# Peptides against a protein of PDB entry 3HUF: the designs that were tried, part 52

Target 1, 320 residues: chain A of PDB entry 3HUF
Amino acid sequence: MWIIEAEGDILKGKSRILFPGTYIVGRNVSDDSSHIQVISKSISKRHARFTILTPSEKDYFTGGPCEFEVKDLDTKFGTKVNEKVVGQNGDSYKEKDLKIQLGKCPFTINAYWRSMCIQFDNPEMLSQWASNLNLLGIPTGLRDSDATTHFVMNRQAGSSITVGTMYAFLKKTVIIDDSYLQYLSTVKESVIEDASLMPDALECFKNIIKNNDQFPSSPEDCINSLEGFSCAMLNTSSESHHLLELLGLRISTFMSLGDIDKELISKTDFVVLNNAVYDSEKISFPEGIFCLTIEQLWKIIIERNSRELISKEIERLKYA

## One batch from the design tools (peptide; aimed at target 1 K76)

Design b2_p23_1_s1 (made by RFdiffusion4, then SolubleMPNN; from b2_p23_1, 10 letters changed)
Fold by OpenDDE base, seed 4:
Structure b2_p23_1_s1 (fold): chain B 320 residues (1-320), chain A 23 residues (1-23)
Amino acid sequence: as target 1 above (320 residues)
Amino acid sequence: APYVPRPLKELDLPYEEPPEPLK
């Protein structure tokens, strides 16, 4: 999200969130959803127009800011952004930090981008929330992204957490739920005057983890917990591969169960399968190898003695 | 490369009447 602050008291010492939309900036405007009052004798009554665009799909993958447009409203002394005079037709900016000088005001408005990108595990939830979140200047998507800061857990009653949720947790992404999204949708008016009134997603995350026994106490309990073990996986998803890497596993990939030869078996402690392959191919599992799902693996890795549990299962099946 | 600001296309924004000036 865009946050503005200012040097001196020209913004009354307050930080303000700027959501996508158009703002008239000046001395003689009232603070509301479309106006920013700036307290200076050196600025015009109506000085500039700020326009913040909704996030692009590219912004979700890059964590880049919503496009920030600045137009001078034909003022005597103009407007500058990053020491450059704004053009007559206005200019658009994608920098994460903007120093906005209104006329001869000795104090600048500092706009900075606080990165917030929300990944969804479920396409239906994305479809429900994406529009509202985009109107808050929050990029949204389904795919894993290095820019992802928050992850919306799919709540299915009585089901194991998804691979996406497991991976998000190990990546130290802030896991959130629908309750947090509802709260975000209501704060749009309350945060106009004070950006500090934004809800802390970390509190939501702590509550999710505390109330769900499918999570370990911390990501650090699981990261590299399986160092020294080797697995083979079907080349299915990048998230599954990255999850296994974060566990410290040596990973071999195969295209089909038929590609699991004696050489691969000799170098592999266990085979990781998705649920569909595990359920359909149970009868076709190679002899002398431990096959499990990612969800079954997850149930082991969240235990304090995960290494001992896996070792016992490997031994049991090598001698069966 | 430093980001080069792009000129705004004339936003065909409907004329909103300026809010009444704070007295």
Scores: peptide ipSAE 0.006, ipTM 0.332, DockQ to the pose 0.025
OpenDDE base, seeds 1, 2, 3, 5: peptide ipSAE 0.000, 0.000, 0.000, 0.000; ipTM 0.292, 0.218, 0.292, 0.284

Design b2_p23_1_s2 (made by RFdiffusion4, then SolubleMPNN; from b2_p23_1, 7 letters changed)
Fold by OpenDDE base, seed 5:
Structure b2_p23_1_s2 (fold): chain B 320 residues (1-320), chain A 23 residues (1-23)
Amino acid sequence: as target 1 above (320 residues)
Amino acid sequence: SPYVPKPLKELDLPYEEPPEPLE
């Protein structure tokens, strides 16, 4: 999201969050959802218009800013952004840091981008929340992204956590829930009065981990916990592959269970399958192969003795 | 219940910006 601050008390010593929308900036406007008061004798009554666009799909993958448009409102001394005069029709900016000079004001408005990108675990929740979050200047998506800062876990009581949630946890993404999203959606009005306040996503995350026994205490407890072991998996999910890599596994990929030959079996400690394939193909598993689901693997890796547990299972099945 | 709001300056987001490619 965009945050503005300024020196010389021209913003009354306060930072302000700017959501997507249009703002009239000037000396003789009242602070509200569409106006920014700037206190200086050198600033016009109505000086500039700021327009912040909603996030693009690219912004979700890059963590880049919502496009920031600046237009001068035909002022005597104009408007500058990063020391460049704003054109007569306005200019658009994609830089993460903007120094906005209004006329001859000796103090600049500093606009900076704080990245917040929310990944969703399922398309239904994305469909429900994307519009509201985009109106807050928050990029949203389903796919893994290096720019992802938050991950929405679906609160289904009694269900196992998904592969997406497991991977988000190991990637040190802040896991949040629908209650956080609901609160976040209400802040738009409150931040006009006190722009310094935001919902504490880290508190949400800590509460999720504390109240769910399916999470280890930290990602570090699981990262490289299976170093030295090898597995094979179906080449179906990038998230599953990255999850297994974070566990320190050597991974071989195959296209079908029919591709699992004696050579592959000799080189791998176990085969990782999704639930659907595991349940459907259980009867057709080759002799001498240890097959498990990611959820079964997760139950092992969250234990402090995960290496011993997996070794015992491998031995049990090799000698069975 | 909604989570307690925290000051923006105290929100540590775990996302470290990827280093800008050195020109």
Scores: peptide ipSAE 0.007, ipTM 0.370, DockQ to the pose 0.039
OpenDDE base, seeds 1, 2, 3, 4: peptide ipSAE 0.000, 0.006, 0.000, 0.000; ipTM 0.309, 0.348, 0.327, 0.298; seed 4 fails the geometry check

Design b2_p23_1_s3 (made by RFdiffusion4, then SolubleMPNN; from b2_p23_1, 8 letters changed)
Fold by OpenDDE base, seed 4:
Order: sequence, then C-alpha cells, then structure tokens
Structure b2_p23_1_s3 (fold): chain B 320 residues (1-320), chain A 23 residues (1-23)
Amino acid sequence: as target 1 above (320 residues)
Amino acid sequence: SPYVPRPLKELDLPYEEPPEPEK
C-alpha cells in the first residue's frame, strides 16, 4: 500500500494510507477519501492531483507499487517528484519512494510503498475477495510468488492443511484468514487519518497457529529437520518441491512409477506422492520403498521426534 | 535502471475528477 508522510507538520504529523483512487491535494481541501489537506502557506488551495491505480497482475509477481500519477493543477510554482518537475500533462511513477514537492514548500510529502501481496490457496476465495483487496491497492493471486507477503489458507473443517499452506508457513509468509480480510475491508475509512490503524496481520497469524494443532510452533522447528534424508518425488507442484527443499531433503524427480529402478531405490529413503496417485497406485508400489503423501509427511515433521519417526518407517519397509 | 516516469497522456485511463468539496 502507499503511505504518505511529510516533514514540518504539513500533514499534521500523521501518516496516511492512499488507496487506489483520485485525490485533490491542497491547502484549502478537507481530508476525506478524495482529498488531502496540506498545511502550508506556500501551497495552492488546490495544488496537485494524485491518482493511484489498482494493482496489475505484474505487481503481484514483482511486489511493485500501484502506479502513482501526479498532476500539477496549474500552480504558480508547479510540482516536483524526486527533484524532477512534473510534466504539463502529469507523470506516472512506479518507484517505491517518491519525494513530492508542492510549489516552494520547504517540506516534502514522502510517499513510500509498503509491500503487501496476498496469495490465495483457493480460487473461490480469490474470486470473492480480489476486487475488494485490489481497491485497497493489494495485489492478489493464486500462484506462488517471491513477492507474496500474506497467504489466505483454505478453511475446510476437518481437513488437513494444504501443501500451499504448509509451504507458506515454512516460507514465513503471514498466514491469514477470512476474518482478517473482512477486517481489512472495513478499515478503509478509519485509516485516512492514521496509517497505524491498519490491522496487524501477525496477530491473526498467531491466533491461527495457536488454535490449530496442524502447525508447529515455528517454521524453524521444521526447516532442515530432515537434513541428510533423500526422497523421490512424482509429478509434483513447484510448491511441493520447494516444501521438501525447505525440509532439507535431497530430492530426485521421476516422471512415472515405472521409472523407479533399483538405482533410485538404493539412493532414496522414501517416495513422496500426491493423494490421487497414492490412493490409485498403492497396489503398484515397489517393494521395499516407503511411499507417503505430503500430508502424511507433514504429520510426521510437526512431531518433535520427526527424524526418529522417519528413520523407523524407512527401516520397517527396507527390511520387510 | 531508474524508472522513467510515463506521461499521463499516454495512459488510456479514465480520470474521474473527484467532486469538489462543498464550500
């Protein structure tokens, strides 16, 4: 989200979130959803127009800012952004830091981008929330991205957490739920005066972990917990592969169960399968191989003695 | 590479002017 601050109390010492939309900036406007009052004798009554665009799909993958447009409203001394005079028709900016100088005001408005990108685990939830979140200047998507800061877990009562949720947790992404999204949708008016009133997603995340026994106490409990073990993986999502890497596993990839030869067996401690393959091909599993799903692996890795549990299962099946 | 600002005139964006504040 865009946050503005200013020197010399020209914004009344307050930080403000700028959501997508158009703002008239000047001395003689009242602070509201479309106006920013700036307190300086050197600033015109109506000085500039700021327009913040909704996020693009590219912004979700890059963590880039919503496009920030600045137009001078034919003022005597103009407007500058990053020491450059704004063009006669206005200019658009994608820098994460903007120093906006209104006329001869000795104090600048400092706009900075605080990255917030929300990944969804469920397409139906994305469809429900994407519009509202985009109107907050928050990029949204389904695919894994290095720019993701938050992850909305799929809440299915009585089901295990998804691979996406497991991976998001190990990546130290802030896991949130629909309750946090609902709260975010209501704060738009309250944060006009004070950006610090933005709800803390970390508190939501702590509550999710505390109330769900499927999470370890921290990602650090699981990261590299299986260092030294080797697995083979069939037809895996990139998230599944990255999850196993974060566990410290050496990973061999194969394309079919028929590719599991004696050489692969000799180098592999266990085979990781998706649920559909595990259930359908269970009768076709090679002898002497420990096969499990990621969800079954997760149930082991959240235990304090995960290494011992894995070792016992490997021994049981290699000598059976 | 430093971002080069794009002129607003090149952006096919519908500008809704916010309503003037009531005096």
Scores: peptide ipSAE 0.008, ipTM 0.302, DockQ to the pose 0.023
OpenDDE base, seeds 1, 2, 3, 5: peptide ipSAE 0.000, 0.000, 0.000, 0.000; ipTM 0.311, 0.286, 0.281, 0.302; seed 2 fails the geometry check

Design b2_p23_1_s4 (made by RFdiffusion4, then SolubleMPNN; from b2_p23_1, 8 letters changed)
Fold by OpenDDE base, seed 1:
Structure b2_p23_1_s4 (fold): chain B 320 residues (1-320), chain A 23 residues (1-23)
Amino acid sequence: as target 1 above (320 residues)
Amino acid sequence: SPYVPKPLKELDLPYEEPPEPLK
């Protein structure tokens, strides 16, 4: 989201979030969803127009800002952005930091981009929330991205957490739920006067972890917890691969169980399968191989003695 | 309980860049 602040009390000492939309900026406007009052004798009654575009699909992957358009409203002394005069037709900016000078005002409006990118685990939840979140200047998507800051957990009562949720947790992404998204949607008007009134996603995250025994106390409890072990991974998602890497596992990827020969068995501690393959092949698992699902592995890794638990299961199956 | 809004500034989770995978 774009945040503006200014020196010399020209914004009344307040910071403001700018959502996608159009804003008239000037001395003689009232602060609302479409106006930014700036208090200076050197600023025109109506001085500039700011237009913030909705996020692009590219912005979800890059964490880039919503495009920021600035137009001077035919003022005597013009408008500058980053010490450059704004063109007559207006200019568009993709820089994360904008120093906006209105006329001869000695104080500038400082606009900075605060990245928030929300990944969804569920396409139905994305479909429900994407439009509203885009109107907040928040890019949304389903695929993993290095720019993702938040992950929406689907609350299904009594269900195990998904691989996406597990990976988001280990990646230190802030896990949120529908209650946070609902709250986020309600604060749009309140943050006009005070950007600090933005809802705390970390409080939501802490509450999710505290109330769900499927999470360890921290990602650090699980990261590299299985260092020194090796696994073969079959028919898993990219998120599953990245999850296993974050556990410190040496990973061999295979297309089918038939690719697992005696040599590989000797070098692999266990095989990770998706649920469908595990359920279908359970009767045909090669002798002497410990096979488990990611969900079964997760139940082990959240335990304080995860290494001992895995070692015992490996030993039990090698000597059976 | 209703979420208590906290200042956006405290949500500067230091994006600890995941340590570059040791090549």
Scores: peptide ipSAE 0.008, ipTM 0.364, DockQ to the pose 0.030
OpenDDE base, seeds 2, 3, 4, 5: peptide ipSAE 0.000, 0.000, 0.000, 0.000; ipTM 0.248, 0.321, 0.292, 0.329; seed 4 fails the geometry check

Design b2_p23_2 (made by RFdiffusion4)
Pose (drawn by RFdiffusion4):
Parts: sequence; structure tokens; C-alpha cells
Structure b2_p23_2 (pose): chain A 301 residues (1-255, 262-274, 288-320), chain P 23 residues (1-23)
Amino acid sequence: MWIIEAEGDILKGKSRILFPGTYIVGRNVSDDSSHIQVISKSISKRHARFTILTPSEKDYFTGGPCEFEVKDLDTKFGTKVNEKVVGQNGDSYKEKDLKIQLGKCPFTINAYWRSMCIQFDNPEMLSQWASNLNLLGIPTGLRDSDATTHFVMNRQAGSSITVGTMYAFLKKTVIIDDSYLQYLSTVKESVIEDASLMPDALECFKNIIKNNDQFPSSPEDCINSLEGFSCAMLNTSSESHHLLELLGLRISTFMKELISKTDFVVLNGIFCLTIEQLWKIIIERNSRELISKEIERLKYA
Amino acid sequence: EEEEIEEEEELAKEENQEEKEEA
């Protein structure tokens, strides 16, 4: 999401989260859902228009920002962005840091992008919530992405968690649920400061894993719990390979050395396991000679 | 919403023109 703040007291010492849409910025304008008051002698009463475009699907994967446009409103002293004078017809920016000078004001409005891309575990969930989050400047998607910061698990309806959830937990993504999304549906009309929505997501995550037999205490205890073991799988996607790597496994991808060297086969007279079955063991017992002893029992037998 | 933006732009042209004349 986009955030602005400034040195001096030109934004009254406050920061602000800017959603997709249009803002009029100037000396004689009141701070509301569509105006930003910036007080300085050289800033025109209505000085600049900031337009933030809604996110594209590609930004969910790249982590790129919503397009930020600035128009100078035929002002007395002009507008610059990163030291470039804003021409008529305005300019658009896809960088993550923007220094915006209004008139001759010695203090710049500093706009920066905070990473926030939300992955859903369910297509019906994505379709229900995507438009809401996109209007806040939050890209969403279903497939794996390296720019994902949060993962929405399905309602844990007294049932096992999905591989997408296990994977998000291991790569240290913040796991959230419907209750946090309901909170996000509150905030479009609001004028709120930098980092206003982020801590609630962490609180939601910390509460989810508490008293939950689908999760251990931390991603740290799960990571490298199966070191010394090896495995094999058919056409391993880079995500499943990374998931198994995070467990400390040695992996051999196939399209007398696939059998005796390899302790077990991970799926989607050899011994086979699903990742769902492997997660049950990855939690269960205690030590490295216990939590990896049940897996060593399933191999010999 | 678009009409409100256009109105604000027109007002900005008028106010800024007044500031230029005063200067």
C-alpha cells in the first residue's frame, strides 16, 4: 500500500495511507477521504492531484506498486517528483519511493510503498474478497508468489489445513483469516496513518496458531526437522521442492538409485507419503530422535 | 466522483490565476 509522510510540520506530523483513487493536495483544503492539506507559503490553495491506480494481477507476483500519478494544477511555483518537474498532462510513477516537492516548499512529501500482497487458499474466497482488497491497493491471487506477505487460510472447519497453509507457515508468511478480512472491509473511507493495518494481521496470526493441533509453536521448529533424510517426487513444482527443502530433505526429481538411496516418495514396491501425511509427523513427536523416529518407523516397516 | 474532480480542477485554475494576478 502507498503511504505519505513529510518532514517539518507540513502534514501536521502525521502520515497517511493513500488508497487507489484521486486526491487534491493543497494549502486550502481539508483532510478528508479525497483531499490532503499541506500548509506552506509557496503551495497553491489547490496545488496537485495525486491519482493512484488500482493494482493489476501482475503486481501480486512482482510486488510492484500501484501506479502513482501526479498532476500540477497550473500552479504559481510548480511540482516536482524525485527532482523532475511535473509537466502538463502530469507524470506516472511505478517506483516505490517518491519525493514530491510542492512549489518552493523546503520540505518534501515522501511517498513510499509498503509491501502487501495477499494470497487466498480458495477461489471462491478470492472472488468474494478481491475487489474489496484491490480498492485498498492490495494485490491478491491464488497461485504461489514470492511477493506474498499474507496468506488467507480457509475456515479451519475442525479439519486438516491445506498444503498452501503449511507452505505459507514454513516460508514465514503471515497467516490470516476471515476475521482480519472483515477488519479490512472497514477502512476505505478512513484517514489512517502508516502501518495501521499490519499489526492486527500479526495478532490474528498469533491467535490462529494458539491451541491449534494443525500448527506447531513456530516456523523455526519445523524448519530443518528432517535433515539427514532424503526423498523423491514426480515433476516437483519449485514450490513443493522448496517446501521439502525447508524441511531439510534431500530431493530427487524424476520424470536402483531412485530406490535404495531415497528414503521415501512424496506424492503430489516403494514407500510413499503425501505432504499432508508428512505434516502430521512433522508436528507430532518431540526431539530429532522422536519426531523423525515415527518417520523412521514407517520406512523400515 | 469524476465530475467533482473536474470541478475541483476548474476551481484550482481560477484560484491560481487570482494568485498570479495578485503577484

Design b2_p23_2_s1 (made by RFdiffusion4, then SolubleMPNN; from b2_p23_2, 10 letters changed)
Fold by OpenDDE base, seed 1:
Structure b2_p23_2_s1 (fold): chain B 320 residues (1-320), chain A 23 residues (1-23)
Amino acid sequence: as target 1 above (320 residues)
Amino acid sequence: MEKEIEKEIEEAKKENEEEKKKE
């Protein structure tokens, strides 16, 4: 989201969130969803137009800002952005920090991008929320991205957390739920005058973790907890691979259980399978190796004695 | 909304052009 602040109290000492949309900026406008009042004798009554575009797909992957367009409204002294005069047709900016000077005003409006990028675990929830979140200037998607700041957990009562949720937790993404998304949808009007009224996702996250025994107390309890162990990974998602890497595992990837020979078994501590392969192939597991699902592995990892638990299972099955 | 903003932009430009002529 774009946030604006200004020097010299020209924004009344307040910060404001700018959502996607068009704003008339000037001395003689009233603050609302389409107007930004700037208090200076050195600016025109209606001085500039700001237009913030909705997020692009690229913005989801890069964490880049929504495009910020500035147009001078044919003022005598023009408008500058980052000390450059705005062109007659307006200019578009993708920089995360903009210093906007209106006319001869000695104080600048400082616009900065606060990154918020929400990953969804399922396409149904994305379809439900994407439009509303994009109108808040929040990029949304399904795929893992280095730019993701938040991850939506679906609260299904009695279901295990997904691999996506497990990975989001370990990579220290803020996990949020439908309640937070609902709250975000209501704040658009309240944050016009004060950007500090933006809802804190960390409180939602703390409540999710506290109330769900499927989470460890901290990601740090699990990160590298299995350092020194090796696994073979079969028919898993990219998130599953990244999850296993964050556990400190040495990973070998295979296409089928038939690719695991006796030599590989001797060098591998356990095999990780997805649920479908585990259920279908449990009769055909390689002899002398511990096979488990990501969900079964997660249940072990969240325990304080995870290394001892895994070691016992490895020993039990290697010598059985 | 878009049409109202467009109208306001055109009014603002006219006002600013008139101010330039008075100085």
Scores: peptide ipSAE 0.545, ipTM 0.940, DockQ to the pose 0.844
OpenDDE base, seeds 2, 3, 4, 5: peptide ipSAE 0.539, 0.541, 0.545, 0.539; ipTM 0.940, 0.940, 0.940, 0.940

Design b2_p23_2_s2 (made by RFdiffusion4, then SolubleMPNN; from b2_p23_2, 7 letters changed)
Fold by OpenDDE base, seed 1:
Structure b2_p23_2_s2 (fold): chain B 320 residues (1-320), chain A 23 residues (1-23)
Amino acid sequence: as target 1 above (320 residues)
Amino acid sequence: MEEEIEEEEKKAKEENEEEKLKS
């Protein structure tokens, strides 16, 4: 989201969030959803138009800002952005930091981008929330992104957490739920006056983790917890691979259970399978190897003695 | 909303051009 602040109290000492939309900026406007009052004698009554676009798909992957358009309203002294005069037709900016000078005002409006990118685990929830979140200047998507800051967990009572949720947790992404999204959707008006009123997702995250026994106390409890072990996995998802890497595992990949030969077994402590393969092939597992699902592995990893537990299971099956 | 903003932008430009001519 874009946040604006200003020097010399020209914004009344307040920080403001700018959501996607159009704003008339000037001395003689009243602060609302489409107006930004600036208090200076050197600023025109209505001086500039700011237009913030909704996030692009690219912004979800890069964590880049929503495009910021600035247009001077034919003022005597013009408008500058980053010391450059705004063109007659307006200019568009993708920089994360904008210093906006209105006319001869000695104080600048400082706009900065606060990155928030929300990944969804479920396409139905994405479809439900994407439009509203995009109108807040929040890029959304289903795929993992290096720019992802938040991850939406589905509250399905009695269901195991998904691989996406497990990976989001270990990646130190802030896990949120539908309650946070609902709260976020209601604050749009309140943050016009004070950007500090934006809800902190960290409290939502703490409550999710505290109230769900499927999570360890911290990602650090699980990161590299299986260092020194080796696994083989079916080449299924990038998230599954990245999850196993964050556990400190040495990973070999295979395309089918038939590719699990004696050489692979000799170098591998256990095999990680998806639920479909695990359930269908239970009878056909290679002899002398421990096979488990990611969900079964997760249940071991969240235990304080995870290394001892997995070692016992490996030993039990190597000598069976 | 877009039409209202466009009308306000137009009026703002007209006012600013008048201020340039008076100075």
Scores: peptide ipSAE 0.486, ipTM 0.935, DockQ to the pose 0.851
OpenDDE base, seeds 2, 3, 4, 5: peptide ipSAE 0.480, 0.482, 0.482, 0.481; ipTM 0.934, 0.934, 0.934, 0.934

Design b2_p23_2_s3 (made by RFdiffusion4, then SolubleMPNN; from b2_p23_2, 8 letters changed)
Fold by OpenDDE base, seed 4:
Structure b2_p23_2_s3 (fold): chain B 320 residues (1-320), chain A 23 residues (1-23)
Amino acid sequence: as target 1 above (320 residues)
Amino acid sequence: SKKEIEEEEEEAKKENEKEKEEE
């Protein structure tokens, strides 16, 4: 989200969130959803227009800011952004930090981008929330992204957490739910005056973990917990691979179960499969190797004695 | 509305142009 603050009390000591939209900025406007009052005698009554665009698809993957347009309203002393005079038709900015100088005002408006990118585990949830979140200047998507800051857990009653949720947890993404998204959508008007009134997603996350026994107490309890073990997996989702890497596993990839030869079995402690392959191919599993799903693996790794549990299962099946 | 903001922008420009001519 874009946040503005300023020196010299020209913004009344307030930090303000700027959502996508258009703002008239000046000395003689009243703060609302379309106006930013700036208290200085050196600023025109209506001095500039700020326009913040909705997030692009690229912004979701990069964590880059929503495009910020600045236009001077034909003022005597103009407008500058990062010491450069704004052009006659306005200029657009993608920098994360903007120093905006209105006329001869000795104090700058500092605009800065706080990255918030929400990944969804479910396309239905994305379709429901994307428009509203984009209107808050929040990039949204389904795919894994290095820019992802928050993850919306798919709530399926009575099911295990998804691989996406497991990976989001281990990579220390803030897991949120629909209740947080609903709250976030309602605060839009209240945060105009004070950006600190934004709801804390970490509180939501703590509540999710506390109330769900499928989560370990901390990601650190699971990260590298299986160091020294080797697994093989089908070349499936990148998330599954990254999840297993975060567990400290040495990973071999194969294209089909038929590629699991005696050499691979000799070097591999267990095979990790998705549910569909596990259920369909369980009758055709290679002899002498432990095969399990990611969800079955997750149930083991959340236990305090995960290494001992895995070792026992490996021994049981190698000598059966 | 978008239209109201555009109208306000054009009014603001006219005000600022007059301020330049008076000085």
Scores: peptide ipSAE 0.480, ipTM 0.931, DockQ to the pose 0.836
OpenDDE base, seeds 1, 2, 3, 5: peptide ipSAE 0.479, 0.479, 0.480, 0.478; ipTM 0.931, 0.930, 0.930, 0.930

Design b2_p23_2_s4 (made by RFdiffusion4, then SolubleMPNN; from b2_p23_2, 10 letters changed)
Fold by OpenDDE base, seed 4:
Structure b2_p23_2_s4 (fold): chain B 320 residues (1-320), chain A 23 residues (1-23)
Amino acid sequence: as target 1 above (320 residues)
Amino acid sequence: SEKKIEEEIEEAKKENEEEKKKE
């Protein structure tokens, strides 16, 4: 989200979130959803227009800012952004930090981008929330991205957590739920005067983890917990591969169960499969190797004695 | 509304152009 602050108390010592939309900026406006009051005698009554665009798909993958447009309203002394005079038609900016100088005001408005990028595990939830979140200047998507800061857990009653949720947890993404999204939708008006009034997603995350026994106490309990073991996996989702890497596993990939030869078995401690392959192919599993689903693996790795548990299962099937 | 903002922008430009002419 875009946040503005200013030197010399010209914003009354307040930080403000700028959501996507158009703002008239000047000395003689009242702060609201479309106006930013700036307290300086050196600033025109209505000095500039700020327009913040909704996030693009590219912004979701890069964690880049929503486009920030600045237009001078034909003032005598103009407007500058990063020491450059704004052009007559206005200019657009994608920098994460903007120093905005209105006329001859000795103090700048400092705009900075605070990254918030929400990944969804469920396309239906994305469809429900994307529009509202985009209107908050929050990029949203389904695919894994290095820019993701938050992850919306798919709440299916009585089901195991998804691979996406497992991976989001291990990569230290803040896991949130629909209750947090609802709260974000309500704060839009209240945060005009104080950007610090934005809800802390970490409280939501802590509550999710505390109330769900499928999570370990911390990601650190699971990261590299299986160091020294080797697995083979079907060329599945990138998330599954990255999850296994975060566990410290040496990973071999195969294209089909038929590619699991004696050589691969000799070098591999266990085979990780998705649920569909596990259920369909369990009768045709190669002898002498431990095959499990990623969800079954997760149930092992959240235990305190995960290494001992997996070792016992490997031994049981190598000598059977 | 977007229309009201555009109207206010055009008013603001006129005011600022008038201020430039007085100096």
Scores: peptide ipSAE 0.543, ipTM 0.944, DockQ to the pose 0.821
OpenDDE base, seeds 1, 2, 3, 5: peptide ipSAE 0.541, 0.542, 0.542, 0.542; ipTM 0.943, 0.944, 0.944, 0.944

Design b2_p23_3 (made by RFdiffusion4)
Pose (drawn by RFdiffusion4):
Structure b2_p23_3 (pose): chain A 301 residues (1-255, 262-274, 288-320), chain P 23 residues (1-23)
Amino acid sequence: MWIIEAEGDILKGKSRILFPGTYIVGRNVSDDSSHIQVISKSISKRHARFTILTPSEKDYFTGGPCEFEVKDLDTKFGTKVNEKVVGQNGDSYKEKDLKIQLGKCPFTINAYWRSMCIQFDNPEMLSQWASNLNLLGIPTGLRDSDATTHFVMNRQAGSSITVGTMYAFLKKTVIIDDSYLQYLSTVKESVIEDASLMPDALECFKNIIKNNDQFPSSPEDCINSLEGFSCAMLNTSSESHHLLELLGLRISTFMKELISKTDFVVLNGIFCLTIEQLWKIIIERNSRELISKEIERLKYA
Amino acid sequence: STNEEILEEAKEMEEEALEENDE
C-alpha cells in the first residue's frame, strides 16, 4: 500500500495511507478521504492531484506498486517528483519511493510503497474478497508468488489445513483469516497513518496457531526437521520442491538409484507419502530422534 | 473498468479544483 509522510510539520507530523482513487493536495483544503492539506507559503490553495490506480494481477506476483500519478494544477511555483518538474498532462510513477516537492516548499512529501500482497487458499474466497482488497491497493491471487506477504487460510472447519497453508507457514508468511478480512472491509473511507493495518494481521496470525493441532509453535522448529533424509517426486513444482527443501530433505525429481538411495516417495513396491501425511509427522513427536523416528518407522516397515 | 472510473473522477475533481483555486 502507498503511504505519505513529510519532514517539518507540513503534514502536521502525521503520515497517511493513500488508497486507489484521487486526492487534491493543497494549502487550503481539509483532510478528508479525498483531500490532503499541506501548509506552506509557496504551496497553492489547490496545488496537486495525486491519482493512484488500482492494482493489476501482475503486481501480486512482482510486488510492484499501484501506479501513482501526479498532476500540477497550474500552480504559481510548480510541482516536482524525484526532482523532475511535473509537466502538463502530469506524470505517472511505478517506483516505490517518491519525493514530491510542492512549490518552493523546503520540505518534501515522501511517498513510499509498503509491500502487501494477499494470497487466498480458495477461489470462492478470492472472488468474494478481491475487489474489496484491490480498492485498498492490495494485490491478491491464488497461485504461489514470491511477493506474498499474507495468506488467507480457509475456515479451519475442525479439519486438516491445506498444503498452501503449510507452505505459507514454512516460508514465514503471515497467516490470516476471515476475521482480519472483516477488519480490512472497515477502512476505505478512513484517514489512518502508516502501518495501521499490519500489526492486527500479526495478532490474528499469533492467535490462529495458539491451541491449534495443525500447527507447531513456530516456523523455526519445523524448518530442517528432516535433515539427513531424502525423497523423490514426479514433476515437482518449484514450490513443492522448496517446501521439501525447507524441511531439510534431499530431493530427486523424476519424469536402482531412485529406489535404494531414496528414503520415500512424496506424491502430488516403493514407499509413498503425501505432504499432508508428512505434515502430521512433522508436528507429532518431540526430538530429532523422535519426530523423525515415526518417519523412520514407516520406512523400515 | 475501475481504473477508467478513477480517471473520469480525476478529470472532474481537477476541473472543480481549478474553479476553486485562487492564486

